# Peptides against a protein of PDB entry 6B4J, part 283

Target 1, 315 residues: chain A of PDB entry 6B4J
Amino acid sequence: DITMQWYQQLQDASMQCVLTFEGLTNSKDSQAKKIKMDLQKAATIPVSQISTIAGSKLKEIFDKIHSLLSGKPVQSGGRSVSVTLNPQGLDFVQYKLAEKFVKQGEEEVASHHEAAFPIAVVASGIWELHPRVGDLILAHLHKKCPYSVPFYPTFKEGMALEDYQRMLGYQVKDSKVEQQDNFLKRMSGMIRLYAAIIQLRWPYGNRQEIHPHGLNHGWRWLAQILNMEPLSDVTATLLFDFLEVCGNALMKQYQVQFWKMLILIKEDYFPRIEAITSSGQMGSFIRLKQFLEKCLQHKDIPVPKGFLTSSFWRS

## One batch from the design tools (peptide; made by RFdiffusion4, then SolubleMPNN)

Design b1_p30_7_s2 (from b1_p30_7, 12 letters changed)
Fold by OpenDDE base, seed 5:
Structure b1_p30_7_s2 (fold): chain B 315 residues (1-315), chain A 30 residues (1-30)
Amino acid sequence: as target 1 above (315 residues)
Amino acid sequence: EEEEKRRREKELEELRKKIKELEEEVDKLE
């Protein structure tokens, strides 16, 4: 399976990255520990500062991240920080930065869907300039949200239930599995972030270049989802999240073929989702149904709430 | 139950064919 090979390749690259900077992370030297902490803060704090407030602030954040990744010194915590402070500094920063982007999907976007767009546009712009960060974003995303690949992890003989739950993306703490609503909320945030990344370009970059992970991957994601037996509650939820965020962009890009896809979802895939949907899970199904019916009726998919406009960039 | 499973598998395969056809249409336009 080509999709699973891609998944595994990204995971292997991520693991290799961790091994590359293990000297920095495992060092008992006080100076190395200080450098690690400074680099981690320099990589992650700017991402946490991303907001919907002003385009100018977003540009400042982008420039800071890009400068750090480019080997330039940046101010963080009142100190000058550079990836050149340690031979493993760049790899470490790239990994932690990518991890932080995905974490913002998992936490911030999960709670505030509109936050997907400013985070995504920065992530997309950084990915364009730093492809390794993009690969690591995918690796982190796929690990936390297999449905972003997409695939549905299967229970294997001899597997512990908790391990299977973790593979599905559930958090398991003290032998307690995460509640379904919280799980879906986190998955939704990550899918929404991904759906935003694939459609957004940093406006101050070279727009003549092709998006490093563009809408063609959105089409692929939809096709792959529809080629799979739906998973209870999960498929309906994430399909809605994805289409709400990038449906308008996909409509503009693929036009007639996109509408054919929506018809296939409504006519051929909905019955499959319905067949596995319990009475307690009808909410996600109904939401998807209503969304698709509205879109098909109006022959339009609305621009998602929080989509960045020209006015945002002038602020 | 097994018959129902086989029916569902067949329906999924039919859907996969439709998706593949649609993918091919898109590929021709790119």
Scores: peptide ipSAE 0.463, ipTM 0.895, DockQ to the pose 0.862
Fold by OpenDDE base, seed 3:
Structure b1_p30_7_s2 (fold): chain B 315 residues (1-315), chain A 30 residues (1-30)
Amino acid sequence: as target 1 above (315 residues)
Amino acid sequence: EEEEKRRREKELEELRKKIKELEEEVDKLE
């Protein structure tokens, strides 16, 4: 399976990255520990500062992240910080930055769906300039949300239930599995972030270049989801999240073929979702159904709430 | 139950075919 090979390749690259900066992470030297913490803060704090408030602020954050990744010193926590402070500094920062983008998906976007767009546009812009960060974003995303690949992890003989739950993306702490609502909320946030990334370009970059991970991957994602047996509650939830965020962009890009895809979802795939949907899970199913029916009836998919406009960039 | 499973598998395969056709259409346009 080409998709699974891609997944594994990204995971391997991520693991190799971790091994590369192991010296920095495992150092007992006080100065190395300080550098590690400074680099970690420099990589993650700017991402946490991303907001929907002003385009000018977003540009400042982008410039700071790009400067850091470019080996330039940046101010963080009242200190001058540079990836050149340690030979493993760049790899570490790229990894932590990518991890933080995904965390913003599972936390901030999960709670505030509109936050997907400012986070995504920064992530996309950084990815364009720093492809390794993009690969690491995918690796982190795929690990936390296998549905972003997409694939549905399967229970294997002899597997512990907790391990299976973790593979599915559930958090398991002290032998307690995450509640379904919280799980779906986090998965939704990550899918929404991904759906935003694939459609957004940083407006101050070289727009003549091809998007490093563009809408073609959105089409692929949809196709792959539909090629799979649906998973109870999960498929209906995430399919809605994805289409709500990037459906308008896909409609504009793929036009007639996109509408054919939506018809296939409604006519051929919905019955499959319905067949596995319990009475307690009807909410997600109904939401998806209503969304698709509305879109097909109006022959339009609305621009998602929080989509960045020209006025945002002039702010 | 086995018959229903086979039916669902067949329907999925038919859907896969339709999706593949759409993918091919898109590839021709790009």
Scores: peptide ipSAE 0.456, ipTM 0.894, DockQ to the pose 0.882
Fold by OpenDDE base, seed 4:
Structure b1_p30_7_s2 (fold): chain B 315 residues (1-315), chain A 30 residues (1-30)
Amino acid sequence: as target 1 above (315 residues)
Amino acid sequence: EEEEKRRREKELEELRKKIKELEEEVDKLE
């Protein structure tokens, strides 16, 4: 399976990255620990500062992240910080930055769906300039949300239930599995972030270049989902999340072909979702149903709430 | 009713084929 090979390659690259900066992370040296903490803060704080407030602020954040990744010194916590402070500094920062983007999907976007767009446009822009960060974003995303690949992890003989739950993306703390609603909320946030990334380009970059991970991956994701058996509650939830965020962009890009896909979803795939939906899961099901019916009836998918407009960039 | 069902099934199959073709085209662009 080409998709699984791709997944594994990204995971391998991520693991190799971790091994590369292990010296920095495991160092007992006080200076190395200080550098690690400074680099970690420099990589993650700017991402946490991303907001929907103003395009100018977003540009400043982008420039700071890009400067850091480019080996330039940046101010963080009142200190001058550079990836050149340690030989493993760049790898560490790239990894932590990518991890933080995914965490923002998992946490911030999960709670505030509109936050997907400013986070995604920065991530996309950084990905364009720093492809390794993009690969690491995918690796982190795929690990936390296998449905973003997409694939459904399978239980293997001899596997502990907790390990299987973690593979599915559940958080397990003190032998307690995460509640389904919280799980779906986190998965939704990550899918929404991904759906935003694949459609957004940093407006101040070289627009002549192809998007490093563009809408073609959105089409692929949908096609792959449709070729899979639906998973109870999960498929209905994430399919809605994905279409709500990037459906308009897919419609514009693929036009008649997209509508054929949407009809196939409604007429062929949706009944399969219905067949596995319990009475307690009707919320997600109904939401998807209403969305599909409305879109097909109006022959339009609305621009998602929080989509960045020209006025945002002039702010 | 059976004729309408067959027609719909045929239409769906045609749509599936087109989607598959599009998927293959996208994969070639990767």
Scores: peptide ipSAE 0.029, ipTM 0.614, DockQ to the pose 0.259
Fold by OpenDDE base, seed 2:
Structure b1_p30_7_s2 (fold): chain B 315 residues (1-315), chain A 30 residues (1-30)
Amino acid sequence: as target 1 above (315 residues)
Amino acid sequence: EEEEKRRREKELEELRKKIKELEEEVDKLE
């Protein structure tokens, strides 16, 4: 399976990255620990500062992240920080930055769906300039949300139940699995972030270049989801999240073929979702149904709420 | 139950064919 090979390749690259900076992370030296903490803060704090308030502030954040990744010194916590402070500094920062973008999907976007767009445009712009960060974003995303690949992990003989639950993307703490609502909320946030990344380009970059991970991956994602037997509640939830965020962009890109895809979802795939949906899970199912029916009736998919406008970039 | 499973598998295979056809249409336009 080509999809699974791609998944595994990204995971291997991520693991190799961790091994590369192991000396920095495992060092007991006080100076190395200080450098590690400074680099970690320099990588993650700017991402946490991303907001929907002003385009000018977003540009400042982008420039700071790009400067850090370019080996330039940046101010963080009142100190000058550079990836050149340690031979493993760049690898560490790239990994932590990518991890933080995915965490913002998991946490911020999960709670505030509109936050997907400013986070995604920065992530996309950084990915364009720093492809390794993009690969690491995918690796972190795929590990936390296998549905972003997409694939549905299967229980294998001899596997511990907790390990299987973690593979599915559940958090397991003290032998207690997270509640389904919290799980779906986190998965939704990550899928929405991904759906935003694949459609957005940083407006101050060379937009004539091909998107490093563009809408063609959105089409692939939909096709792959529809090729799989739906999972109860999960498929309906994430399919809605994905289409709400990037459906308008896919409609513009693929036009007639996109509408054919939506018809297939409604007529052929939706009954399969219905057949596995319990009475207690009808919320996600109904939401998807209403969305599809509305879009097909109006022959339009609305621009998602929170989409960045020209006025945002002038602020 | 086995008959229902076979029906579902057949329907999924038919859907897969339709999706593949759409993918081919998109590939021709790119």
Scores: peptide ipSAE 0.451, ipTM 0.893, DockQ to the pose 0.883

Design b1_p30_7_s4 (from b1_p30_7, 13 letters changed)
Fold by OpenDDE base, seed 1:
Structure b1_p30_7_s4 (fold): chain B 315 residues (1-315), chain A 30 residues (1-30)
Amino acid sequence: as target 1 above (315 residues)
Amino acid sequence: SKEEEEKRKKEQEELRKKIEELEKEIEELE
């Protein structure tokens, strides 16, 4: 399976990255600890500052992240911080930055769907300039949300139930599994962030370059989801999230073929979702149904709420 | 039931074929 091979390659790269900076993370030296904390803050704070307020502020944040990744000193917490402070600094920062982008999907986008777009455009722009950060974003995303690959983890013989639940993306604390609503909320945030990344380009970059992980991956994601047996509540939820965020972009890119895909979803895939949907899960199913019916009726998919307009970049 | 599973498998395979056809159409347009 090419998809699973790709997944595994990204996970392996992520693991190798962790091993590369293990000396920095495991050091008991006070200076190394200080450097680690400074680098972690420098990598993550700018991402947390991303907002829908102004394009100018977003550019400042982007420039700061790019400067840090480029080996330039940046101000963080009143200190000058550079990845050159430690030979493992760059790898550590790339990893933590990528992790933070995914975490913003998991937390911020989960709570505020419109936040996907400013986060995604920065992530896309950084990915264009720093491909390794992009690979690490995918690795973190895939690990937290296997549905972003997409694949459904299977229970293996001898596996602990808690480990299986974690593989599915559930948080398990003190032997208590996360509630389904909270789980779906987090997964939705990550899928929405991904759907935004694959369609957005940083406007101040070289627009002649190909998107490092573009809409062709959106088509692939849809095709793969449809080629899988639907999972109760999850498939309907995430399919809606994905189409709401990137459906307009996919429509523009693939035109007639995209509409054929939507018809296949409605006519061929919906009955399969319905067959596994319980009465308590009808909310997600109905939401997807209504969305698709509306889109097919109007022959249009609306631009998602929070999509960054030219006016945003002039702010 | 086994019959239901076979039906689901058949439906999935038919859907897969339709998706592959769409993918070919896209490739021809690129």
Scores: peptide ipSAE 0.442, ipTM 0.890, DockQ to the pose 0.829; fails the geometry check
Fold by OpenDDE base, seed 3:
Structure b1_p30_7_s4 (fold): chain B 315 residues (1-315), chain A 30 residues (1-30)
Amino acid sequence: as target 1 above (315 residues)
Amino acid sequence: SKEEEEKRKKEQEELRKKIEELEKEIEELE
């Protein structure tokens, strides 16, 4: 399976990255600990500052992240911080930055769907300049949300239930599994972020270059989801999230073929979702159904709320 | 039932073929 090979390659690369900076993370030296903390803050704080308020502020954040990744000193917490402070500094920062982007999907986008777009455009722009960060974003995303690959983890004989739940993306703390609503909320945030990344380009970059992970991956994601048996509640939820965020972009890109895909979802895939949907889970199914029916009826997919306009970049 | 599972697999395979056709159409347009 090519998809699973891709998944595994990214996970392996992520693991190798962790091993590469293990010296920095496990150091008992006070100076190394300080450097680690400074680098971690420098990598993550700018991402947390991303907002929908002004394009100029977003540019400043982007420039700061890019400067850090380029080996230039940046101001963080009143200190000058550079990845050159430690030989493993760049790998560590790339890893933590990628992790933070995914975390913003998991937390911020989960709570505020419109936040997907400013986070995604920065992530896309950084990915274009720093491909390794992009690979690490995917690795973190895939690990937290296997549905972003997509694949549905299967229970293996002898596996502990908690481990299976974690593989599915659930948080398990003190032998308590996360509530379904919170789980779906987090997964939704990550899928929405991904759906935004694949369609957005940083406007101040070289637009002549191909998107490092563009809409072709959106098509692939849809195709793969449809080629899989639906998972109760999850498939309907995430399919809606994905289409709400990038459906308009996919429509523009693939036109007639995209509409054919929507018809396939409505006619061929919906019955399969319905067959596995319990009465208590019908809400997600109904939401998806209503969305697709409206889109098919109007022959249009609306631009998602929070989509960045030219006016945003002039602010 | 086994019969229902076979039916489901058949339906999934039919859907896969339709998707592949769409992918070919896209490739031809590019």
Scores: peptide ipSAE 0.429, ipTM 0.885, DockQ to the pose 0.813
Fold by OpenDDE base, seed 4:
Structure b1_p30_7_s4 (fold): chain B 315 residues (1-315), chain A 30 residues (1-30)
Amino acid sequence: as target 1 above (315 residues)
Amino acid sequence: SKEEEEKRKKEQEELRKKIEELEKEIEELE
């Protein structure tokens, strides 16, 4: 399976990255610990500062992240920080930055769906300039949300139930599994972030270049989801999340073929979702149904709430 | 039932073929 090979390659690259900076992370030296903390803050704080407030502020954040990744000194916590402070500094920062983008998906976007767009446009722009960060974003995303690949982890003989639950993306703490609503909320946030990344380009970059991970991956994701048996509650939830965020962009890109796909979803796939939907999970199902019916009736998919406009970039 | 499972698999395969046709249409337009 080509998709699973791609998944595994990204996971392997991520694991290799961790091994490359193990010396920095495991060091007991006081100076190394200081550098590690400074680099971690420099990588993660700018991402946490991303907001929907102003395009100018978003540009400042982008420039700071790009400067850090480019080996330039940046101000963080009142100190000058550079990846050149340690031979493993760049690998560490790339990994932590990518991890933080995905974390913003599972936390910030999960709680505020509109936050997907400013986070995604920065991530996309950084990915364009720093492809390794993009690969690491995918690796982190795929690990936390296998549905972003997409694939459904299977229970293997001899596997502990908790390990299987973690593979499915659940958080397990003190032998307590995360509540389904919280799980779906986090998965939704990550899928929405991904759906935003694949359609957005940093407006101050070289737009002549092809998107490093563009809308063709959106089509691929839909096709792959439809080629899989639906999962209870999960499929209806994430399919809605994905289409709400990138459906308009896919419509513009694929036009007639997109509408054919949407009809297939409604007529051929939706009954399969219905067949596995319990009465207690009807909310996600109804939401998807209403969305599809409205889109097909109007022959339009609305621009998602929070989509960045020209006026945002002038602020 | 086994019959229901076979029916479900058949429906999924039919959907897969339709998706592949759409993918082919897209490739032909590029």
Scores: peptide ipSAE 0.443, ipTM 0.890, DockQ to the pose 0.832; fails the geometry check
Fold by OpenDDE base, seed 2:
Structure b1_p30_7_s4 (fold): chain B 315 residues (1-315), chain A 30 residues (1-30)
Amino acid sequence: as target 1 above (315 residues)
Amino acid sequence: SKEEEEKRKKEQEELRKKIEELEKEIEELE
């Protein structure tokens, strides 16, 4: 399976990255610990500062992240920080930065769906300039949300149930599995972030270049989801999240073929979702149904709420 | 039931074929 090979390759690359900076992370030296902490803050704080307030502030954040990744010194916590402070500094920062972008998906976007767009445009712009960060974003995303690949992890003989639940993306703490509503909320945030990344380009970059992970991956994701048996509540939820965020962009890109895909979802895939949907899970199903029916009726998919406008970039 | 499972598999395969057709249409337009 080509999809699974791609998944595994990204996971292997991520694991190798962790091994490359193990010396920095496992160091008992006080100076190395300080450098690690400074680099971690320098990588993650700018991402946490991303907001929907002003385009100018977003540009400042982008420039700071790009400067850090380019080996330039940046101010963080009142100190000058550079990846050159340690031979493993760049690998560490790239990993932590990518991890933080995905974390903003599962936390910030999960709680505030509109936050997907400013986070995604920065992530996309950084990915264009730093492809390794993009690969690490995918690796972190795929690990936390296998549905972003998409695939459904399978239970293997001899596997602990708890480990299987983690593979499915559930958080397990003190042998207690995360509640389904919280799980779906986090998965929704990550899918929405991904759906935003694949359609957005940093407006101050070289727009003549091809998007490093563009809408063709959106089509692939959609096709793959439909080629899989639906999962109770999960499929209806994430399919809605994905289409609400990137449906307009996919419509513009694929036009007639995209509308044919929506018809297939309504006519051929809905009955399959319905067949596995319990009475208590009808909310997600009905939400998806209403969305698709409205889109098909109007022959339009609305621009998602929170989409960055020209006025945002002038602020 | 086994019959229901076979029906679901058949429906999934039919959907897969339709998706593949759409993918071919896209490729032809590129």
Scores: peptide ipSAE 0.429, ipTM 0.885, DockQ to the pose 0.828

